Peptides against a protein of PDB entry 5LHZ. Designs and how they scored, part 46

Target 1, 78 residues: chain A of PDB entry 5LHZ
Amino acid sequence: QLLKSVFVKNVGWATQLTSGAVWVQFNDGSQLVVQAGVSSISYTSPNGQTTRYGENEKLPDYIKQKLQCLSSILLMFS

## One batch from the design tools (peptide; made by RFdiffusion4, then SolubleMPNN)

Design b2_p13_3_s4 (from b2_p13_3, 5 letters changed)
Fold by OpenDDE base, seed 2:
Structure b2_p13_3_s4 (fold): chain B 78 residues (1-78), chain A 13 residues (1-13)
Amino acid sequence: as target 1 above (78 residues)
Amino acid sequence: MLQAVLEKVQSFL
């Protein structure tokens, strides 16, 4: 279930789920899901492949960029 | 809840 969705210019859609997770659907077709209490984040590439990254893993730069973007979005939600 | 998500995101950066 969705709590709210926010359109972010030049980024995509950011949605807060009733589960507490935040789901970002980027304009490039990729997706990012982050939830407190879960030790990993979920990234789905534009081709539909999903990868989970643990908290101690080194992230690809393109994912770091998306997380930085998400950080900024979350600050706007607050 | 969003604060906790923010902290998680920042921990990956």
Scores: peptide ipSAE 0.733, ipTM 0.938, DockQ to the pose 0.889
Fold by OpenDDE base, seed 1:
Structure b2_p13_3_s4 (fold): chain B 78 residues (1-78), chain A 13 residues (1-13)
Amino acid sequence: as target 1 above (78 residues)
Amino acid sequence: MLQAVLEKVQSFL
């Protein structure tokens, strides 16, 4: 379930789940889920394709950019 | 839990 959701201008919505995950819904229609205790992150493209990336994988640049954005959001609320 | 998520995100960067 949802713990809290934050609207981020020019980005989208960032939601903290009771599971410990953070779910970002970007304005471009993509989604990112990062959860503590899980060795991979989940990215869903605007067309609905979901891909999991492990900690030792090289990420596409657009994924890294979205993670950097998420990092900034998390730092802002820390 | 938020701190753990932050650390995970940063580990991917």
Scores: peptide ipSAE 0.732, ipTM 0.938, DockQ to the pose 0.888
Fold by OpenDDE base, seed 5:
Parts: C-alpha cells; sequence; structure tokens
Structure b2_p13_3_s4 (fold): chain B 78 residues (1-78), chain A 13 residues (1-13)
C-alpha cells in the first residue's frame, strides 16, 4: 500500500510504501526501489528489465546518479 | 523507515 506519493519536477514520482520501501518512477521510464531491511536495491530499465544490486557491488554510473537523486528526495522528505 | 532507506542509499554511493 501507498503511504505517500510526491511529484518531483524534472525527476518523476517518489512513493513511500507501507512495506518500508521507497519507489521512484523516473521520467525516462526507469524505476528504482529501495527497501528498509533488504540488502539489495532494485533497478528497472525503461524496457522493463529489472536488476538487483547488492551492497558489495559496484554500480553503473547512471544508477549512481539516480541514487544521488533519490538521496536528495529523501532528505527533502525529512 | 525513511531514515533507514536514506542510510541504505548512501551506503551504495
Amino acid sequence: as target 1 above (78 residues)
Amino acid sequence: MLQAVLEKVQSFL
């Protein structure tokens, strides 16, 4: 279930779920899911391919950029 | 829970 959805100009939508996850739907069609208590993050490309990344993996730069964006969004929520 | 998510995100950066 959704707790809160926020429109972020030039980024997309960020949604907080009751599960403890934050779900970002970017304008380019990609998605990012980060959940408390889960050791990996989920990235979905615009074509619908989903990849999970563990905490010990090196991330592609384009994903790091989206995580940096998410970090800014989360700081905005607080 | 948002704080926990933030810490997780930052751990990946």
Scores: peptide ipSAE 0.733, ipTM 0.938, DockQ to the pose 0.863
Fold by OpenDDE base, seed 3:
Structure b2_p13_3_s4 (fold): chain B 78 residues (1-78), chain A 13 residues (1-13)
Amino acid sequence: as target 1 above (78 residues)
Amino acid sequence: MLQAVLEKVQSFL
């Protein structure tokens, strides 16, 4: 279930879920899901392909950029 | 749980 959704200018939507996850829907059609208590993150590309990345993996730069964006959003919430 | 999510995100960076 959704807890809170916020529109982020030039980024997209960020939503807190009651599961402990944060779900970001980017304007380019990609998505990130990061959940407390889960060792991996989920990235969905604009074409709908989903990939999970573990905590010790080297991330593609474009995903790192989206995580940096998410970090900034989360800092806004706190 | 936002703090925990933030820490997780930052651990990937």
Scores: peptide ipSAE 0.733, ipTM 0.938, DockQ to the pose 0.886

Design b2_p13_4_s1 (from b2_p13_4, 5 letters changed)
Fold by OpenDDE base, seed 4:
Structure b2_p13_4_s1 (fold): chain B 78 residues (1-78), chain A 13 residues (1-13)
Amino acid sequence: as target 1 above (78 residues)
Amino acid sequence: QLQAVLEKVKSFL
């Protein structure tokens, strides 16, 4: 279930779920899900392939860029 | 819980 959805210009949509997760739908068709209490993050590419990344593994730069974007969005929510 | 999510995101960066 959704708590709040926010449109972010030139980025996409950011949604807070009742589970506590944040779900970002980027304009390029990719998606990112981050949830407290879960040791991994979920990235879905535009072609629908989903990959989970743990805290100890090396992230592709494009994933880091999207996480940085999400960080900025979350700061705007505060 | 947004703060907790933010801290998690930061930990990956």
Scores: peptide ipSAE 0.758, ipTM 0.944, DockQ to the pose 0.900
Fold by OpenDDE base, seed 5:
Structure b2_p13_4_s1 (fold): chain B 78 residues (1-78), chain A 13 residues (1-13)
Amino acid sequence: as target 1 above (78 residues)
Amino acid sequence: QLQAVLEKVKSFL
């Protein structure tokens, strides 16, 4: 279930779910899901491939960039 | 919950 969805210009859509997750749909077709209480994050590439990353893993730079963007979005939700 | 998500995101950066 959706709690709140916001449109972010030049980024995409960010949605807060009742599960405690935040779901970002980027304009390039990729997606991020980050959930409270879960030790990993989910990235889906534009071709639909989903990869989960743990907190002890080194991330590709393009994912770090999107997480930085998500950080800014979360400040927007506050 | 949003604060927890934010802290999680920060931990990956």
Scores: peptide ipSAE 0.758, ipTM 0.944, DockQ to the pose 0.876
Fold by OpenDDE base, seed 1:
Structure b2_p13_4_s1 (fold): chain B 78 residues (1-78), chain A 13 residues (1-13)
Amino acid sequence: as target 1 above (78 residues)
Amino acid sequence: QLQAVLEKVKSFL
Protein backbone atom coordinates (compact mmCIF):
# COMPACT_ATOMS: atom_id res chain seq x y z
CA GLN B 1 0.00 0.00 0.00
CA LEU B 2 1.05 3.58 -0.70
CA LEU B 3 1.77 6.04 2.08
CA LYS B 4 2.81 9.08 0.09
CA SER B 5 3.59 9.93 -3.53
CA VAL B 6 5.41 13.02 -4.74
CA PHE B 7 5.94 14.33 -8.23
CA VAL B 8 9.51 15.44 -8.85
CA LYS B 9 9.99 17.82 -11.75
CA ASN B 10 12.25 16.45 -14.49
CA VAL B 11 12.67 13.17 -12.58
CA GLY B 12 9.38 11.33 -12.13
CA TRP B 13 7.37 9.99 -9.20
CA ALA B 14 8.59 8.86 -5.81
CA THR B 15 6.38 6.81 -3.52
CA GLN B 16 6.79 5.66 0.05
CA LEU B 17 5.19 2.27 0.69
CA THR B 18 3.83 0.85 3.93
CA SER B 19 6.35 -1.98 3.51
CA GLY B 20 9.21 0.42 4.27
CA ALA B 21 10.22 0.73 0.62
CA VAL B 22 10.66 3.78 -1.55
CA TRP B 23 9.67 3.29 -5.17
CA VAL B 24 10.84 5.71 -7.86
CA GLN B 25 9.36 5.75 -11.35
CA PHE B 26 11.73 7.75 -13.54
CA ASN B 27 10.71 9.68 -16.64
CA ASP B 28 12.91 7.45 -18.79
CA GLY B 29 10.70 4.50 -17.88
CA SER B 30 13.08 2.91 -15.40
CA GLN B 31 12.23 2.13 -11.79
CA LEU B 32 14.14 1.84 -8.54
CA VAL B 33 13.02 0.20 -5.30
CA VAL B 34 14.96 0.55 -2.06
CA GLN B 35 13.56 -1.03 1.08
CA ALA B 36 14.55 -0.88 4.71
CA GLY B 37 15.46 -4.32 6.01
CA VAL B 38 16.31 -5.71 2.58
CA SER B 39 19.99 -6.09 1.68
CA SER B 40 19.57 -5.45 -2.05
CA ILE B 41 18.08 -2.79 -4.28
CA SER B 42 15.89 -3.42 -7.30
CA TYR B 43 16.32 -1.69 -10.65
CA THR B 44 13.97 -2.13 -13.59
CA SER B 45 15.21 -0.88 -16.94
CA PRO B 46 12.93 0.85 -19.45
CA ASN B 47 12.55 -2.44 -21.32
CA GLY B 48 11.17 -4.09 -18.19
CA GLN B 49 14.21 -6.12 -17.15
CA THR B 50 14.64 -6.20 -13.38
CA THR B 51 18.02 -6.62 -11.69
CA ARG B 52 18.81 -6.80 -7.99
CA TYR B 53 22.08 -5.38 -6.69
CA GLY B 54 23.67 -6.36 -3.41
CA GLU B 55 25.46 -4.09 -0.96
CA ASN B 56 28.88 -5.45 -1.84
CA GLU B 57 28.85 -5.28 -5.63
CA LYS B 58 29.93 -2.60 -8.07
CA LEU B 59 27.08 -0.62 -9.56
CA PRO B 60 26.85 0.71 -13.11
CA ASP B 61 27.29 4.45 -13.25
CA TYR B 62 23.74 4.99 -14.48
CA ILE B 63 22.44 3.21 -11.37
CA LYS B 64 24.65 5.34 -9.14
CA GLN B 65 23.27 8.44 -10.83
CA LYS B 66 19.71 7.36 -10.09
CA LEU B 67 20.61 6.55 -6.49
CA GLN B 68 22.17 9.98 -6.12
CA CYS B 69 18.93 11.43 -7.45
CA LEU B 70 16.97 9.32 -4.96
CA SER B 71 19.16 10.63 -2.15
CA SER B 72 18.13 14.16 -3.08
CA ILE B 73 14.47 13.13 -3.27
CA LEU B 74 14.62 11.58 0.19
CA LEU B 75 15.83 14.89 1.56
CA MET B 76 12.68 16.42 0.07
CA PHE B 77 10.57 13.86 1.96
CA SER B 78 12.16 14.87 5.24
CA GLN A 1 11.92 4.24 7.89
CA LEU A 2 12.86 6.96 5.42
CA GLN A 3 16.07 7.52 7.35
CA ALA A 4 16.90 3.83 7.03
CA VAL A 5 16.28 4.02 3.29
CA LEU A 6 18.51 7.07 3.03
CA GLU A 7 21.31 5.32 4.88
CA LYS A 8 20.95 2.34 2.57
CA VAL A 9 21.14 4.55 -0.50
CA LYS A 10 24.25 6.24 0.87
CA SER A 11 25.87 2.87 1.49
CA PHE A 12 25.56 2.04 -2.20
CA LEU A 13 27.23 5.27 -3.31
Scores: peptide ipSAE 0.756, ipTM 0.944, DockQ to the pose 0.880
Fold by OpenDDE base, seed 2:
Structure b2_p13_4_s1 (fold): chain B 78 residues (1-78), chain A 13 residues (1-13)
Amino acid sequence: as target 1 above (78 residues)
Amino acid sequence: QLQAVLEKVKSFL
């Protein structure tokens, strides 16, 4: 279930789920899911392939960029 | 919850 969805210009949609997770659907077709209490984040590429990244794992730069973006988005929810 | 998510995101950066 969805709690709140925010449209972010030139980025996509960010949604807070009732589970506590935040789900971002980027304009490029990729997706991120982040949830507190879960040791990994989920990234889905535009082709639908999903990868989970652990908290001590080196991230591809494009993932880091999306996380930086998400960090900024989260401030918009407050 | 959002603050916790933010902290998690920041931990990956």
Scores: peptide ipSAE 0.758, ipTM 0.944, DockQ to the pose 0.897

Design b2_p13_4_s2 (from b2_p13_4, 4 letters changed)
Fold by OpenDDE base, seed 4:
Structure b2_p13_4_s2 (fold): chain B 78 residues (1-78), chain A 13 residues (1-13)
Amino acid sequence: as target 1 above (78 residues)
Amino acid sequence: QLQAVLEKVQSFL
């Protein structure tokens, strides 16, 4: 279930779920899900392939860029 | 819980 959805210009949509997760739908068709209490993050590419990344593994730069974007969005809401 | 999500995101960066 959704708590709140926010349109972010030149980025996409950011949604807070009742589960505590944040779900970002980027304009390029990719998606990112980050949830408190879960040790991994979920990235879905535009073609629908989903990959989970743990805290100890090396992230692709494009994933880091999207996480940085999400960080900026969350800081804006703080 | 946005703060907790923020902290998690930042831990990956």
Scores: peptide ipSAE 0.755, ipTM 0.943, DockQ to the pose 0.845
Fold by OpenDDE base, seed 5:
Structure b2_p13_4_s2 (fold): chain B 78 residues (1-78), chain A 13 residues (1-13)
Amino acid sequence: as target 1 above (78 residues)
Amino acid sequence: QLQAVLEKVQSFL
């Protein structure tokens, strides 16, 4: 279930779910899902491939950039 | 919950 969806210019859509997750749909077709209480994050590439990353893993730069963007969005929600 | 998500995101950066 959706709690709140916001359109972010030049980024895409960010949605807060009742599960405690935040779901970002980027303009390039990729997606991020980050959930409270879960030790990993989910990235889906534009071709639909989904990869989960743990907190002890080194991330590709393009994912770090999107997480940085998500951080800014979350600060906007506050 | 948003604060927890923010902290998680920042832990990956």
Scores: peptide ipSAE 0.756, ipTM 0.943, DockQ to the pose 0.883
Fold by OpenDDE base, seed 2:
Structure b2_p13_4_s2 (fold): chain B 78 residues (1-78), chain A 13 residues (1-13)
Amino acid sequence: as target 1 above (78 residues)
Amino acid sequence: QLQAVLEKVQSFL
């Protein structure tokens, strides 16, 4: 279930789920899911392939960029 | 919840 969805210009949609997770659907077709209490984040590429990244794992730059974007988005929710 | 998510995101950066 959805709690709140925010449209972010030039980024996409960010949704807070009742589970506590935040789900971002980027304009490029990729997706991020981040949830507190879960040791990994989920990235889905535009082609639908999903990869989970652990806390100590080196991230591809394009993932880091999306996380940086998400960080900014989360501040908008407050 | 959002603060915790933010902290998690930042931990990956």
Scores: peptide ipSAE 0.755, ipTM 0.943, DockQ to the pose 0.901
Fold by OpenDDE base, seed 1:
Structure b2_p13_4_s2 (fold): chain B 78 residues (1-78), chain A 13 residues (1-13)
Amino acid sequence: as target 1 above (78 residues)
Amino acid sequence: QLQAVLEKVQSFL
């Protein structure tokens, strides 16, 4: 269930779920889901493929950029 | 839980 959704200009939509997860839908069609207490993050590419990345895993630069963006968004929520 | 999510995101950077 959705708790709160925020539109972010030139980025997309960021949604806090009742589960505690944060779901970001980027304008390029990709998605990120991050939840505390889970050892991995979820990335969905524009073509719909979903990949989970562990905390000790080397991330592609394009995913790091999206996480940096998410970090900035989370600071807005606070 | 937003703070916990933020900390998690930062751990991946």
Scores: peptide ipSAE 0.755, ipTM 0.943, DockQ to the pose 0.892

Design b2_p13_4_s3 (from b2_p13_4, 4 letters changed)
Fold by OpenDDE base, seed 3:
Structure b2_p13_4_s3 (fold): chain B 78 residues (1-78), chain A 13 residues (1-13)
Amino acid sequence: as target 1 above (78 residues)
Amino acid sequence: MLQAVLEKVQSFL
């Protein structure tokens, strides 16, 4: 279930879920899901392909950029 | 749980 959704200018939507996850829907059609208590993150590309990345993996730069964006959003919430 | 999510995100960076 959704807890809170916020529109982020030039980024997209960020939503807190009651599961402990944060779900970001980017304007380019990609998505990130990061959940407390889960060792991996989920990235969905604009074409709908989903990939999970573990905590010790080297991330593609474009995903790192989206995580940096998410970090900034989360800092806004706190 | 936002703090925990933030820490997780930052651990990937």
Scores: peptide ipSAE 0.733, ipTM 0.938, DockQ to the pose 0.887
Fold by OpenDDE base, seed 5:
Parts: C-alpha cells; sequence; structure tokens
Structure b2_p13_4_s3 (fold): chain B 78 residues (1-78), chain A 13 residues (1-13)
C-alpha cells in the first residue's frame, strides 16, 4: 500500500510504501526501489528489465546518479 | 523507515 506519493519536477514520482520501501518512477521510464531491511536495491530499465544490486557491488554510473537523486528526495522528505 | 532507506542509499554511493 501507498503511504505517500510526491511529484518531483524534472525527476518523476517518489512513493513511500507501507512495506518500508521507497519507489521512484523516473521520467525516462526507469524505476528504482529501495527497501528498509533488504540488502539489495532494485533497478528497472525503461524496457522493463529489472536488476538487483547488492551492497558489495559496484554500480553503473547512471544508477549512481539516480541514487544521488533519490538521496536528495529523501532528505527533502525529512 | 525513511531514515533507514536514506542510510541504505548512501551506503551504495
Amino acid sequence: as target 1 above (78 residues)
Amino acid sequence: MLQAVLEKVQSFL
């Protein structure tokens, strides 16, 4: 279930779920899911391919950029 | 829970 959805100009939508996850739907069609208590993050490309990344993996730069964006969004929520 | 998510995100950066 959704707790809160926020429109972020030039980024997309960020949604907080009751599960403890934050779900970002970017304008380019990609998605990012980060959940408390889960050791990996989920990235979905615009074509619908989903990849999970563990905490010990090196991330592609384009994903790091989206995580940096998410970090800014989360700081905005607080 | 948002704080926990933030810490997780930052751990990946």
Scores: peptide ipSAE 0.733, ipTM 0.938, DockQ to the pose 0.864
Fold by OpenDDE base, seed 2:
Structure b2_p13_4_s3 (fold): chain B 78 residues (1-78), chain A 13 residues (1-13)
Amino acid sequence: as target 1 above (78 residues)
Amino acid sequence: MLQAVLEKVQSFL
């Protein structure tokens, strides 16, 4: 279930789920899901492949960029 | 809840 969705210019859609997770659907077709209490984040590439990254893993730069973007979005939600 | 998500995101950066 969705709590709210926010359109972010030049980024995509950011949605807060009733589960507490935040789901970002980027304009490039990729997706990012982050939830407190879960030790990993979920990234789905534009081709539909999903990868989970643990908290101690080194992230690809393109994912770091998306997380930085998400950080900024979350600050706007607050 | 969003604060906790923010902290998680920042921990990956």
Scores: peptide ipSAE 0.733, ipTM 0.938, DockQ to the pose 0.890
Fold by OpenDDE base, seed 1:
Structure b2_p13_4_s3 (fold): chain B 78 residues (1-78), chain A 13 residues (1-13)
Amino acid sequence: as target 1 above (78 residues)
Amino acid sequence: MLQAVLEKVQSFL
């Protein structure tokens, strides 16, 4: 379930789940889920394709950019 | 839990 959701201008919505995950819904229609205790992150493209990336994988640049954005959001609320 | 998520995100960067 949802713990809290934050609207981020020019980005989208960032939601903290009771599971410990953070779910970002970007304005471009993509989604990112990062959860503590899980060795991979989940990215869903605007067309609905979901891909999991492990900690030792090289990420596409657009994924890294979205993670950097998420990092900034998390730092802002820390 | 938020701190753990932050650390995970940063580990991917």
Scores: peptide ipSAE 0.732, ipTM 0.938, DockQ to the pose 0.890

Design b2_p13_4_s4 (from b2_p13_4, 4 letters changed)
Fold by OpenDDE base, seed 4:
Structure b2_p13_4_s4 (fold): chain B 78 residues (1-78), chain A 13 residues (1-13)
Amino acid sequence: as target 1 above (78 residues)
Amino acid sequence: TLQAVLDRVQSFL
């Protein structure tokens, strides 16, 4: 279930879920899901491939950039 | 909470 969705110019949509997750749908077709009580993040590429990353793993730079973007979005939610 | 999500995001940065 969705709690709140925010349109972010030149980024996409960010949605807070009742599960405690934030779901970002980027304009490039990729998606990112980060959940409060989960130690990993979920990234879905534009082709639909989903990969989970733990916080102790090295992230691809493009994912790290999207997390940085998400960080700024979350500050906007507040 | 949003803060908890932010904390999770920050752990990757």
Scores: peptide ipSAE 0.762, ipTM 0.945, DockQ to the pose 0.942
Fold by OpenDDE base, seed 2:
Structure b2_p13_4_s4 (fold): chain B 78 residues (1-78), chain A 13 residues (1-13)
Amino acid sequence: as target 1 above (78 residues)
Amino acid sequence: TLQAVLDRVQSFL
């Protein structure tokens, strides 16, 4: 379930879930799910393919960019 | 918490 959703200009929607996860739906159609109690992140590409990345894995640059964006969003929420 | 999520995000950066 959703706690709240925030529209972020030129990014998309960021939603805090009751589970504690944050779900970002980017304008390009990709999605990112991050949860504190989980050691991996979930990325869904615009074509619907989902990949989980562990904390020790090499991230593609485009995912790093989205995570950096999410970091900035979370700082705004605080 | 949002801070905990932020910490998780930053662990990947």
Scores: peptide ipSAE 0.761, ipTM 0.945, DockQ to the pose 0.909
Fold by OpenDDE base, seed 1:
Structure b2_p13_4_s4 (fold): chain B 78 residues (1-78), chain A 13 residues (1-13)
Amino acid sequence: as target 1 above (78 residues)
Amino acid sequence: TLQAVLDRVQSFL
């Protein structure tokens, strides 16, 4: 279930789920799911391919940039 | 919490 959704100009939508996860739907069609208590993050590309990345993995730059964006969003609403 | 999510995000950066 959805707790709340925030529209972020030039980024997309960020939604807090009752599960404790945050789900970001980017304007480019990609998606990111991050949840406390889970050691990996989930990235879905615009073509629907989903990949999970663990803490010890080197992230592609485009994903790192999206995580930085999410960090900024979370700080903005904290 | 949102802080816990932020901590998780920052652990990847």
Scores: peptide ipSAE 0.762, ipTM 0.945, DockQ to the pose 0.873
Fold by OpenDDE base, seed 3:
Structure b2_p13_4_s4 (fold): chain B 78 residues (1-78), chain A 13 residues (1-13)
Amino acid sequence: as target 1 above (78 residues)
Amino acid sequence: TLQAVLDRVQSFL
């Protein structure tokens, strides 16, 4: 279930879930899901393909940039 | 918590 959704201009929507996850829907159609207590993150490309990445994997730069963006969003919430 | 999510994100950066 949704706990809180916030619109971030020039980025998209960020939603906090009751599960402890944060779900970001980017303007380019991609999505990120990051959850506390889970060692991997979920990225969904604009075409709907979903990939999970572990914390010791090398991330594509475009995903790292989106994580940096998410980090900034989370800092805004704190 | 949001802090825990932030910590998880930071572990990838």
Scores: peptide ipSAE 0.762, ipTM 0.945, DockQ to the pose 0.924

Design b2_p13_5_s2 (from b2_p13_5 with T3Q H6L R8K)
Fold by OpenDDE base, seed 5:
Parts: C-alpha cells; sequence; structure tokens
Structure b2_p13_5_s2 (fold): chain B 78 residues (1-78), chain A 13 residues (1-13)
C-alpha cells in the first residue's frame, strides 16, 4: 500500500510504501526501489528489465546518479 | 523507515 506519493519536477514520482520501501518512477521510464531491511536495491530499465544490486557491488554510473537523486528526495522528505 | 532507506542509499554511493 501507498503511504505517500510526491511529484518531483524534472525527476518523476517518489512513493513511500507501507512495506518500508521507497519507489521512484523516473521520467525516462526507469524505476528504482529501495527497501528498509533488504540488502539489495532494485533497478528497472525503461524496457522493463529489472536488476538487483547488492551492497558489495559496484554500480553503473547512471544508477549512481539516480541514487544521488533519490538521496536528495529523501532528505527533502525529512 | 525513511531514515533507514536514506542510510541504505548512501551506503551504495
Amino acid sequence: as target 1 above (78 residues)
Amino acid sequence: MLQAVLEKVQSFL
């Protein structure tokens, strides 16, 4: 279930779920899911391919950029 | 829970 959805100009939508996850739907069609208590993050490309990344993996730069964006969004929520 | 998510995100950066 959704707790809160926020429109972020030039980024997309960020949604907080009751599960403890934050779900970002970017304008380019990609998605990012980060959940408390889960050791990996989920990235979905615009074509619908989903990849999970563990905490010990090196991330592609384009994903790091989206995580940096998410970090800014989360700081905005607080 | 948002704080926990933030810490997780930052751990990946």
Scores: peptide ipSAE 0.733, ipTM 0.938, DockQ to the pose 0.883
Fold by OpenDDE base, seed 3:
Structure b2_p13_5_s2 (fold): chain B 78 residues (1-78), chain A 13 residues (1-13)
Amino acid sequence: as target 1 above (78 residues)
Amino acid sequence: MLQAVLEKVQSFL
């Protein structure tokens, strides 16, 4: 279930879920899901392909950029 | 749980 959704200018939507996850829907059609208590993150590309990345993996730069964006959003919430 | 999510995100960076 959704807890809170916020529109982020030039980024997209960020939503807190009651599961402990944060779900970001980017304007380019990609998505990130990061959940407390889960060792991996989920990235969905604009074409709908989903990939999970573990905590010790080297991330593609474009995903790192989206995580940096998410970090900034989360800092806004706190 | 936002703090925990933030820490997780930052651990990937």
Scores: peptide ipSAE 0.733, ipTM 0.938, DockQ to the pose 0.908
Fold by OpenDDE base, seed 2:
Structure b2_p13_5_s2 (fold): chain B 78 residues (1-78), chain A 13 residues (1-13)
Amino acid sequence: as target 1 above (78 residues)
Amino acid sequence: MLQAVLEKVQSFL
């Protein structure tokens, strides 16, 4: 279930789920899901492949960029 | 809840 969705210019859609997770659907077709209490984040590439990254893993730069973007979005939600 | 998500995101950066 969705709590709210926010359109972010030049980024995509950011949605807060009733589960507490935040789901970002980027304009490039990729997706990012982050939830407190879960030790990993979920990234789905534009081709539909999903990868989970643990908290101690080194992230690809393109994912770091998306997380930085998400950080900024979350600050706007607050 | 969003604060906790923010902290998680920042921990990956």
Scores: peptide ipSAE 0.733, ipTM 0.938, DockQ to the pose 0.912
Fold by OpenDDE base, seed 1:
Structure b2_p13_5_s2 (fold): chain B 78 residues (1-78), chain A 13 residues (1-13)
Amino acid sequence: as target 1 above (78 residues)
Amino acid sequence: MLQAVLEKVQSFL
């Protein structure tokens, strides 16, 4: 379930789940889920394709950019 | 839990 959701201008919505995950819904229609205790992150493209990336994988640049954005959001609320 | 998520995100960067 949802713990809290934050609207981020020019980005989208960032939601903290009771599971410990953070779910970002970007304005471009993509989604990112990062959860503590899980060795991979989940990215869903605007067309609905979901891909999991492990900690030792090289990420596409657009994924890294979205993670950097998420990092900034998390730092802002820390 | 938020701190753990932050650390995970940063580990991917």
Scores: peptide ipSAE 0.732, ipTM 0.938, DockQ to the pose 0.912

Design b2_p13_5_s3 (from b2_p13_5, 5 letters changed)
Fold by OpenDDE base, seed 3:
Structure b2_p13_5_s3 (fold): chain B 78 residues (1-78), chain A 13 residues (1-13)
Amino acid sequence: as target 1 above (78 residues)
Amino acid sequence: NLQAVLDKVQSFL
């Protein structure tokens, strides 16, 4: 279930789920799902491939950039 | 909660 969905100019949509997860749909077609209490994050590329990354893994730069963007969004909402 | 999600995101950066 959805708790709140916010349009972010030049980024896309950020949605809070009742599960506690945050789901971001970027304008480039990629997606991120981050949930507290889960040791990994979910990234879906524009072609629809989904991969999970653990906290101890080195992330590709393009994913780090999207996480930085998400961080900024969350800071604005806090 | 949002703070917990933020903490998670920051742990990856």
Scores: peptide ipSAE 0.756, ipTM 0.942, DockQ to the pose 0.862
Fold by OpenDDE base, seed 2:
Order: structure tokens, then sequence, then C-alpha cells
Structure b2_p13_5_s3 (fold): chain B 78 residues (1-78), chain A 13 residues (1-13)
């Protein structure tokens, strides 16, 4: 279930789910799902491939950039 | 909550 969705200019849509997760749908067609209490984050590439990244593994730079963007969004919501 | 999600994101950066 969706709690709220926010349009973010030049980024895409950020949605808070009733589960507590935040789901970002980027303009490039990729997706990011982050949820507290879950040890991994989920990234879906534009081609539909989903990868889960654990807390201690090295992230590709493009994933870091999207997480930095998400961080800014979350700060905006607080 | 959103703060917890933010903390999670920050832990990856």
Amino acid sequence: as target 1 above (78 residues)
Amino acid sequence: NLQAVLDKVQSFL
C-alpha cells in the first residue's frame, strides 16, 4: 500500500509505503527501494534487472549517486 | 519512519 507519493523535479517519484519502505522511481527508468530493518537495498535497472546490495559491499558509483539523491529527498521531507 | 530510512541510506554512503 502507498502512503504518499511525491514528484521530485529532475529525479522522478518518491513513494513512502505503509511497510515503511521508500520507493524511488527515477526518470531513467531505474528504481530504488530502501527499508529500515532490512539489511539490504534493492536496485532495479532500466532493463528490469534487480540487484540487492548488502550493508558491507562496495556500491557502484551510479548507485551511490542515487542514494545521495534519495538522502537529499528524505532531508527535504523532514 | 523516514528518519530510520535516512539513517539506512547514510549507512551505505
Scores: peptide ipSAE 0.756, ipTM 0.942, DockQ to the pose 0.894
Fold by OpenDDE base, seed 1:
Formats: structure tokens, C-alpha cells, sequence
Structure b2_p13_5_s3 (fold): chain B 78 residues (1-78), chain A 13 residues (1-13)
């Protein structure tokens, strides 16, 4: 279930789920899911390919940029 | 828990 959805100009939609996850749907068609208690994050590219990234692996720069964006969004929620 | 999510995000950066 959805707890809260926020439209972020020039970014997309950010949704807090009752599961404890935050789901971001970016304007470029990609998606990011970050869940508390799960050791990996989930990225879905615009073509629908999903990749999970673990805590100890090096992230592609475009993923880091989206995570930085998410960090800023989360600060808006607080 | 938004703070837990934020902490996780920042741990990946």
C-alpha cells in the first residue's frame, strides 16, 4: 500500500510504501526502490531491466546521481 | 521509517 506520494518537479514521483520502502519513478522512465532492512537497492532501467546493487559494490555514476537526488527528496519529507 | 531509508541511501554514496 501507498503511504504518501510526492511529485518532484524535474525529477518524477516519490512514494513511501507501508512496507518501509521508498519508490521513485523518474521522468526518464527509470525506477529506484530502497527498503529498510534489505541489504540491496533495486534499480529498473527505462527498458525494464532490473538490477540489484549490494552495499559493498561500486555503483555506476548515474545510479549514484539518482541516489543523491533521492537523498534530497527524503530531506523534503522530513 | 524514513530515517532508516535515508541512512541506507547515504551508506551507498
Amino acid sequence: as target 1 above (78 residues)
Amino acid sequence: NLQAVLDKVQSFL
Scores: peptide ipSAE 0.756, ipTM 0.943, DockQ to the pose 0.934
Fold by OpenDDE base, seed 4:
Structure b2_p13_5_s3 (fold): chain B 78 residues (1-78), chain A 13 residues (1-13)
Amino acid sequence: as target 1 above (78 residues)
Amino acid sequence: NLQAVLDKVQSFL
């Protein structure tokens, strides 16, 4: 279930879910899911492949950039 | 909880 969706210019859509997750759908076709209470984040590439990353893993730079973007988006939700 | 999500995101950065 969706709580709130925000359109972010030149980025995509960010949606807060009742599960405690935030789901970002980027314009490039990739997706990012970050959920409270879950130790990993989920990244789905434009080709539909999903990878989970733990908090202690080194992230690819492109993932870090998207997380940085998400961080700024979350401030918009507040 | 948005703050929890934010905290998690920041922990990855």
Scores: peptide ipSAE 0.756, ipTM 0.943, DockQ to the pose 0.913

